# Peptides against a protein of PDB entry 6GMG, part 51

Target 1, 331 residues: chain A of PDB entry 6GMG
Amino acid sequence: DSDDRVTPPAEPLDRMPDPYRPSYGRAETVVNNYIRKWQQVYSHRDGRKQQMTEEQREWLSYGCVGVTWVNSGQYPTNRLAFASFDEDRFKNELKNGRPRSGETRAEFEGRVAKESFDEEKGFQRAREVASVMNRALENAHDESAYLDNLKKELANGNDALRNEDARSPFYSALRNTPSFKERNGGNHDPSRMKAVIYSKHFWSGQDRSSSADKRKYGDPDAFRPAPGTGLVDMSRDRNIPRSPTSPGEGFVNFDYGWFGAQTEADADKTVWTHGNHYHAPNGSLGAMHVYESKFRNWSEGYSDFDRGAYVITFIPKSWNTAPDKVKQGWP

## One batch from the design tools (peptide)

Design b1_p18_1_s2 (made by RFdiffusion4, then SolubleMPNN; from b1_p18_1, 8 letters changed)
Fold by OpenDDE base, seed 2:
Structure b1_p18_1_s2 (fold): chain B 331 residues (1-331), chain A 18 residues (1-18)
Amino acid sequence: as target 1 above (331 residues)
Amino acid sequence: SSAERAALINAAGQEALS
């Protein structure tokens, strides 16, 4: 129940953050301190620091999704999502493998499917596509020019995305980005925008018409990337959590991690920013904490989730919410 | 709904992050 959610108070613009706490390769802090860091590091619009607005603080208060929300400028739509799935591994394991002791067939199949996803390859695919998009955005001063550039780039790379429909999330993502249309954002000028990446962890077994086993142990066939493109159809993701397998057990609906537009070539060195839960300082959950995790820490996920997607969206280049380099923690 | 938008890490996950 999110009834205890509270919007964090405003922080003075010039207030410096307290040191982050290191924890298992992550840097951790309370949400208010993250706001302080955000104002010092990520708040810049046209090179000028900005105080996090009440609206932004409210967005942030929603937890992990709030971190992505405040940095991307919109609630995640997750339409342009990528993943990598090893079909051969999946088929081979199903054929030649067997359930573990005490593991049901459904549990086995769900586990094998989960293990057949490659988070690193999924992330790399998203980065590849984002790079193509960024090249297409350069010097494109209207959407038509942007789309033409995309098609050319994709053709040159023989990328299967070139076959996507014009109405595909791949081509429509920019025009559907609110900040693209804002006067102080993109102002309908693609060259003022850049592609950014965030990740979502979620549960595959969300189909209410499916078997209880799929809801408990995963749907092996759900949310697989399309061959060649790596696109995941996210239309059936309704933020439904995993079904309990035992009395009293509960699972979380999703997790979000913000990457932005880091240029670090080594995936293992990239930093992902995420929150633990909605901000409830006066409730049982307590204050929201923000984590800056390395890719290994982020991609590991939790048993609550059996899918990971890497999503592309856009922000104005004038925003500093997605810098080339992200420093973990403070100082 | 607000409930759908609000995220919570479960106890096990929170321990892993703490």
Scores: peptide ipSAE 0.030, ipTM 0.727, DockQ to the pose 0.081
Fold by OpenDDE base, seed 3:
Structure b1_p18_1_s2 (fold): chain B 331 residues (1-331), chain A 18 residues (1-18)
Amino acid sequence: as target 1 above (331 residues)
Amino acid sequence: SSAERAALINAAGQEALS
């Protein structure tokens, strides 16, 4: 029940976090302790620590999406999303593979489609694009300059994104970022902004007009990246969870993981910050916990989801919510 | 809605995410 959600209380600015605890190869803590860490490490504006505001604590209380929300400064729109899908593998497995014992055709096709996505390549594509964008942002003091730089960079790399429409999420993402327009943010100066990345896990079978099998086992054709660009059309993602396959079964609507702008070249060593559920300390779900996971642990996902997208957004460079290096846990 | 914005987890999902 969403009515059980509670906003975590304020934490003193100088309160140090308690140690994180290990949990299945990741670092884990309760949301209040994450707030303490956040204030010490990520809260900085123009180099000065900030107490997490009531509004930010309210955002955070929404769970996994709250972690991305508080660090990106806006509720995720997911419009600039990337993935990697091996179409040849998919076709080959459908043709030459066979359902497992007890597996229906729909289950088989859904599974094969899920397995045809490459999370690492999807992440790499997002990082590549973010790097291009960051270069385009450098020394660009208006949006026109940014867009010109971006087109030049894409042309130089022979990137298919250069053919995207000017109104596409790719080119409009910056102007549609609230913090870009804020006086204390970008102040309409692209050079004051940087590209950041988060990831969303979700279910492909969200079309209510489709077959029940697709809703239960996945829609093999849904949310595939466009060839060349890697862009995923997220317009049909309405946060609809997987349909139960048996009585009493239930699935989560989504999961979000915050990466930011880490410079670690080895994907496996990158840290992803995420929450389990909305904060309900007095409810059945209990207190929200925050996890800092390595990429392998994050990208593994759950059976609740058969799609992973890597999304680019922007934050002011003056924010420290996306540092070059993220340390797992505390201390 | 507020529910649409929150990570909605039932008992089974909670166990999986915990």
Scores: peptide ipSAE 0.029, ipTM 0.718, DockQ to the pose 0.123
Fold by OpenDDE base, seed 4:
Structure b1_p18_1_s2 (fold): chain B 331 residues (1-331), chain A 18 residues (1-18)
Amino acid sequence: as target 1 above (331 residues)
Amino acid sequence: SSAERAALINAAGQEALS
């Protein structure tokens, strides 16, 4: 029950973190210790360390989404999402493959669809687009200049995103970012903002009007990226978990991983920060833990999810929540 | 709802993440 959620207490600004511990190839710590690290490493505004506010601690307490929330400055809207899907592989496997022993047809199709997504290519597409956006932002001092720059960049690269509607999430994302309009944020100056990336894992079979099989084993046709652009329509994502296939089975509603704006060219060496669940130190779930995972650990996901999306949003350059380099763990 | 915004993990899921 989410009613057991507790806001972590404030940590002194000068308190250093305790060492992280390794866990399945990732660095792990309790949420309070992450707050300590966050204050030392990520809290900087205009180069000055900040204590995590009560509001930020409350956001963080929501679990995996809380990590993305506190670092991006807003609850994830997931409107500008990218993925990569191998249509040829999907069609070929459906045609030439067959269910495994004990696997239903619906389970087979769901699995084949899941396996036809390429997380690395999806991530790469998001990074490519973020790079284009950052170039468009760099010397743009109003939104009009930003949009003009963006269109020019897309035209030069012959990118299919140039054909998106002006009202699309792609072109409206900046103006719809609260921190862009804040005086201490972007102050309506695009050149003060930068594109950042986070990832969401979720279940495809969320349509309550569809078959039970799709809810249990996945909807092979749901949440595919548009050809050329890689954009995923996330409008049907309502945070509905996978349906149980056996009594007592339950699945998580979503997972979020924060990447930010790391410059590491090797995807496998990038660090993703995420939480396990909402903070309930006095409840059955226990205290929230924060993980810093390499891409391999993040992208493998869980059986709870059959979709991964890589989402672009924006933060002020004055924030240090998305540094060029992220160090895994502590010290 | 708050439940929709929070990552909800059951006991089995928690064990898998631990």
Scores: peptide ipSAE 0.028, ipTM 0.712, DockQ to the pose 0.105
Fold by OpenDDE base, seed 5:
Structure b1_p18_1_s2 (fold): chain B 331 residues (1-331), chain A 18 residues (1-18)
Amino acid sequence: as target 1 above (331 residues)
Amino acid sequence: SSAERAALINAAGQEALS
């Protein structure tokens, strides 16, 4: 029960983390120990480490989304999301493939759709766009300059995003970022901001007006990226979990992974930080754990989800929540 | 609500992560 959620206590600023536990290519620790690491590594504002505030600890306590929340500075809106979908593969598999033994047609179609998404290409698209945005931000001291730079960059690359409406999430994302407007953040200066990336795993079959089969096995047509841009319309994502396929079965609503702004070119070497569940040390779920996973471990996801989106948002450059290099675990 | 914003990992996922 969500009522069991507890805000982790404050950790002394100078307290060093305990060693993380390695597990299957991941590094794991309890949330309190992550706070210690966060204070030592990610808390810096203008080069000075900070104690995680009560508000930040409360955000963190929400689990996987809490990790993204505390590091991005805002609750994820997921408006600027990217993915990659292989339409040809999908069509071919539907045409030439067949359901497995015991697999329904709907289950088959849902599975084929899931498998037609390429997490790596989706991630790469987001990184590409983030890079373009960062170039546009670099010397822009007002939003107009940023937008002009962005359009120029897109034109030079013949990117389909150049055709997006001015009101689209793509162009409005910066202005809609609270930290951009904050005095201690961007202070309305785009050059003080940088693009960052997080990922969300979720279920495609969220339309309550659709068939039960789609809710159980996925909606093959839902949350596909637009051709050329890679943009995913996330407006229909309402954090509705997969419907049970058998009695007693339950699925989770979403998973979030924080990437930030790592510069590691090899996707497989990038580190994704995420939590298992909300912090309930006195409840049935227990204490929240934080994981630092390699891309392979993150992108694999769970059966709870059949979609992955890579989302771009912005943070002030003065924050160290998105360093160019992230190390797994401690030390 | 807190429930809407909170995430859980299923038992299988937890085992995979542990």
Scores: peptide ipSAE 0.029, ipTM 0.725, DockQ to the pose 0.065; fails the geometry check

Design b1_p18_1_s3 (made by RFdiffusion4, then SolubleMPNN; from b1_p18_1, 8 letters changed)
Fold by OpenDDE base, seed 1:
Structure b1_p18_1_s3 (fold): chain B 331 residues (1-331), chain A 18 residues (1-18)
Amino acid sequence: as target 1 above (331 residues)
Amino acid sequence: SSAEKAALINEAGKEALS
């Protein structure tokens, strides 16, 4: 019930977090304790700790998307998304593979498609692009300079993104970022911004006009990355969950994980921050919990989802919501 | 639980953000 969502109370700025608890190989804590950690570690603007505002606490209260929301400064738009898909593996498995016992053809095809995505390569592509963008931002004091730098960087790397239209989310992402235009943010100066990454898990079979089988078992052709660029068209993602395969079965609409701008080269050592559900301390769901997971735990996802995308957005460099190093848990 | 996962965002929030 939407009426059960509660905004977590304010935490004193100097209150230290309680220790996190291990949960399935990840660090776990209640949302109020995450706020304490956030204020100590991630709240800094221009080098000064900030108390999480009521607005930010409200954003956070929305669950997994709330974690990304509070750290990115905006509700996720998911326009600049990347993935990696192994077409050869997909074709080969469809041709030579066999459905498991009791598995329908549609289930088989959906599963094979899901397994043909490489989460690590998708993440790597997003990091590569974010790095290119950050180089383009570094000495650009207006949008025109940024775009020129970006085109030059892409040309030097012979990157297929250089062929994207000027109106593509790739080129328009910065100008469409609210914090870029804010006086206390980028103030229209690209050099004050940096690229950051978050991930979304979602269901491929969202087309209501498609077959019931696609809605239940996945659409093998949906949300594939474009060859060369790795860009995923997210326009068809409407946050529609997987359709039940049996009576009483229900699936979640999405999951979000915050990475930011960690510099750890080993993907397996990167930390992803996410929430379980909206904060309902007096409701049936209970208090929201926040998880800090390693990449392996994050990328495994759930049966609710058959797609993972890695999305680039921007935040001001003055924010500390995306530090170079993230420590899992507390202390 | 599946129920805990299903409520990542409340319905009112979904409508407001859609």
Scores: peptide ipSAE 0.028, ipTM 0.696, DockQ to the pose 0.364
Fold by OpenDDE base, seed 2:
Order: structure tokens, then C-alpha cells, then sequence
Structure b1_p18_1_s3 (fold): chain B 331 residues (1-331), chain A 18 residues (1-18)
């Protein structure tokens, strides 16, 4: 029950975090200690440290999505999502591959589909697009200028995104970002904004009208990226978890990881920040923990999920929630 | 694994966010 969720208490602005602890190749800490780190490293507005507000602490308390929420400034809408899918590999494996011993046909197809996604290429595509968007944002002082710049950049690169409709999430993402319109944010000035990235893991078999097998083992055709653009239609993602395959088995709805705007060229060296569950220090789940994982640890995901998407949104450049460099753990 | 699930938001918690 979400009724046992608690908002973490305020931390003094000058309180330094305790050291993070290693946990399965990632750095781990309790949510209160993450707040301390956040205030020291990520809280800066216009170069000044800020105490995490009660509202931000409340957002954070929601767990993995809370980490993305507090750093992006809005609840994830997931509209501008990218992935990479190897269709040739998928077709070849379906044709020439065989189910494992005890594996059903549906289970085989679901597994093959999952394995046909390339998380690294999906991430790289999102980074490529974010870079294009950032160039388009530069020196654009109104939305029209931004859109014109974006179209020019895409044309120069012969990018298939140039063919997207004007109402596409790709072109509408900036205008639909609350912080873009805020006086202390973008103030309707694109040049004050920057593109940032987060990732979502989720289940493909969410269609309740589909077969039970798809709900249990995945829908091989669901949430594939469009050829050329890499865009994923996320409209059918309703945060429905995988159906149990055995009695007593349960799966979670999603996982979110925050990347921001790191400039590290090596994907394997990038740091992803995520939470385990909502903060329930007096409940059965216990206190929320925050993890800082390398890309390998993040991209591996869990059996709960068979899809990964890399999503672009925007934050004001005056925010320090998406620095060029992120250090894992503390100090 | 059970350990992996323990590190994730449970279904009830995530459902509340949907």
C-alpha cells in the first residue's frame, strides 16, 4: 500500500553526505543521504546551493521515478523515447532458432524480441538527438527559431526525424516542458534550456486484450522503435507489470534511471541514478535507497522488464541536476 | 532473482504512481 509512503525530512544545507557503500558494482545510499549529496552537488540554481524543498522531497519519495522527477522537475511523460531494435537478428533467430527445453513458443519469441533490443545503441541514439537539439537551442530566443534550427540540423544530417509531423513529441517536447515557460526557468527562451536524458524499463505485454502468453512472456511486436528515427510510441505504456508465470510470482511496473547531460563519450563509464522503492521507513519496504550505477548495471535491467527506452526532456541551464560530469558515490 | 526484486519498487507502490 502506498499509504505508508513518507516524505523524507529536510536535511541541513551544509550537511555533508556519508560515504556511499558498494552494492553489486553500484554505489548505494539511503534516501536521506542522497538528499545531502543532491544539495551539495545538484541543487544549484544560478550557481547557488539550494535546500531540497518539501515538494522535491515528496517527489523523490516515490522511488526510482522520484529520482528522475526531482532532477527533471516534472513527472516523466515519456513522450520522446528512443530505442534500437535489430530486426534482422530478430527474424533470423525466430526462423533458425529453437525454443529451449521447457520453453514455450511464446516464451521463446518474447525472449528473442527482448534480446534483439540494443540498449547501448538506443542510448547512443538518444544522445545523438539530444546533441542536435542542444545545437538547435543554442542562440534560439523563441520557439520558432528553435524549430527552424532543429529542422536545419536534421536536414544537414539527413536524419529521418526531419520528416516527423509538427505535432510529433519530437517537435512539441520543448513547448510542453513546464520549466521552459517558467519565469525562473527558460522564460520561453530556448537558449536557456538544455536537453537531458533518462531511461525507463517496462514490460511489453501490457495489452489486456492480448493473449495471456504475451502478458506473461512479452509482446514481440510492442514498443519497437520506428525505423530511421528510433522513436518509440509510448502511448500504450500504462505501467502494467508482467503477469506471473508461476504461483506467487510478482513483478513491478517500471524502473527509471537518471542520466542527465553527462559528456562522457564512453557509455560504459556513464552513471545512472535510480531508486529501489518508495520511502517507507516505518513500513515493510523500509527506507528508500538510491543507487548510482554504471551503464552496464543499469542496462542489464531485471526480469520484470523486456523493454528499455531512453527519453529526452529539457531542463533550464541554470539547474545543476544534469552536470557534464557525474561521480559515482561519495566522496 | 529475489534479490533483484527486493531492490525494486513493489507493484503496489508503482501502481499508486500510475
Amino acid sequence: as target 1 above (331 residues)
Amino acid sequence: SSAEKAALINEAGKEALS
Scores: peptide ipSAE 0.029, ipTM 0.686, DockQ to the pose 0.235
Fold by OpenDDE base, seed 3:
Structure b1_p18_1_s3 (fold): chain B 331 residues (1-331), chain A 18 residues (1-18)
Amino acid sequence: as target 1 above (331 residues)
Amino acid sequence: SSAEKAALINEAGKEALS
């Protein structure tokens, strides 16, 4: 199939966005208009607005992942992921619950597992950890100082993350961030960086060696957070979509939502920015659209996905892609 | 690349996200 993906054209730096339109409780716009907003609001480096580069526009054109890519400065690696899973609820529901009429055992187990994840608690855990990391970053001028601070913070909070291996994605995340090493980024100075959050929705049943039922209805045991830490092993996530349950049915491989570093304490009031698909204005899919959704709209997800993870990465503080406050839509 | 694979969202799935 011919790659019908197109890089959106450059927008003048001074061009103001057109108004966003409401869509099912979300603010929605075409990708070109999002670029305009991005240039006005999020593009600032060291306090100066920047035109979105061709490279950044190309990243953005990849759809939902493109929004996170442009704002984080790197393709998502998803290594530092958090979730919350209620094991007691899961066990109890499996024991005492019953399949719905026409629901297979596999469907029932997959559904119960999906419902046993708490998106709000998962998000809260990520925010908690990001806060700890941000405190550790403060006044740390080398990686060793950052790591020492981080360990101290975790010890003070009696956080199970203190027991993670030094090679864990938790401790290596900063050093593995390209912008941390860049001269115009962190310049190897942790105090110039801040933790940010994005979310990924994906399918649990990705193991090709597993049963067809797990691929169709979910793997109840896959991608659960570790007790105490909330860390999710994402190593088995290969962007494999849900298997069709009926002829002609198709599912999307993933969805990404950008949160950044909003300080809004009420999770329900936080804004998540995401795209629908890659930009194909001349193709069957059409132009890419960007959505700014409230947490409830984001966390609801789609039937394509039965897992949600909240991922921490880092960006330079000099970037304005993760402001304290995000306004939904335009104006 | 992982980015190239990201573009391989099937049409049906992309429409579902729209």
Scores: peptide ipSAE 0.040, ipTM 0.733, DockQ to the pose 0.113; fails the geometry check
Fold by OpenDDE base, seed 4:
Structure b1_p18_1_s3 (fold): chain B 331 residues (1-331), chain A 18 residues (1-18)
Amino acid sequence: as target 1 above (331 residues)
Amino acid sequence: SSAEKAALINEAGKEALS
């Protein structure tokens, strides 16, 4: 029960982390040790280390979403989400493929849809857009200048995002970022902000009015990216987990992975930071663990989820929660 | 709240994400 959630205690600012442990190709540690690492590596504001505040520790205690929450400075809104879907592959496999032995038609269609998403291309699209945004931010000292720059960049690249409505999440994302308006953040100066990326894994079959089969095996038509832009309408994501297919089976509602603004060109070498569950050291779930995974480990996901989205948000450049390079583990 | 819902991870989910 969520009632077992505990806020991790404060860690001294000068306390060094214990070594991380390898686990299934990722680096793993307990949440308190991650706080120590975070304070040493990611906590910097204007070049100065900061102790993680009680509020930040509380955010972190929520698990996987907590990692993204602490590093982005806000609870994920998921409004600017990207993915890549191979429509031709999907159609071809549905037409020419066959269900596996024991696989229902609905299960087959759900699986084929899941497999038709390309996580690497989705991530690449988000990185491309983030890069465009960062160029638009670089010398813009007001929102109007940013928007003008953004439109010019998109036009130069013949990007379909140029046709998005002015009220779309794409154009409104910066103004809707709390840290952009903060005096010690962006202070309404776009050039003080940078685009960052996180990822969400979730279940497609969330429509309660749909068939039980879609809730169990996925909705092949749900949460597809728009052609040309790659934008995913996340409005129907209500954090509803996959429905059990057998008695006693249960699934998680979502997973979040923090990427930030790493400059590593090889997607496979990028590091994703995420948590397993909310912190319940005295409960049945136990202490929260934080993982630093390579992209392959992150993008593989779990059977709990059949969708992955890559989301863009913004943080102040003065924050060090999204460094150019992330080192996996400790030391 | 959305944050409260985020805390709802079942035991099966723990095993999957561990």
Scores: peptide ipSAE 0.042, ipTM 0.733, DockQ to the pose 0.125

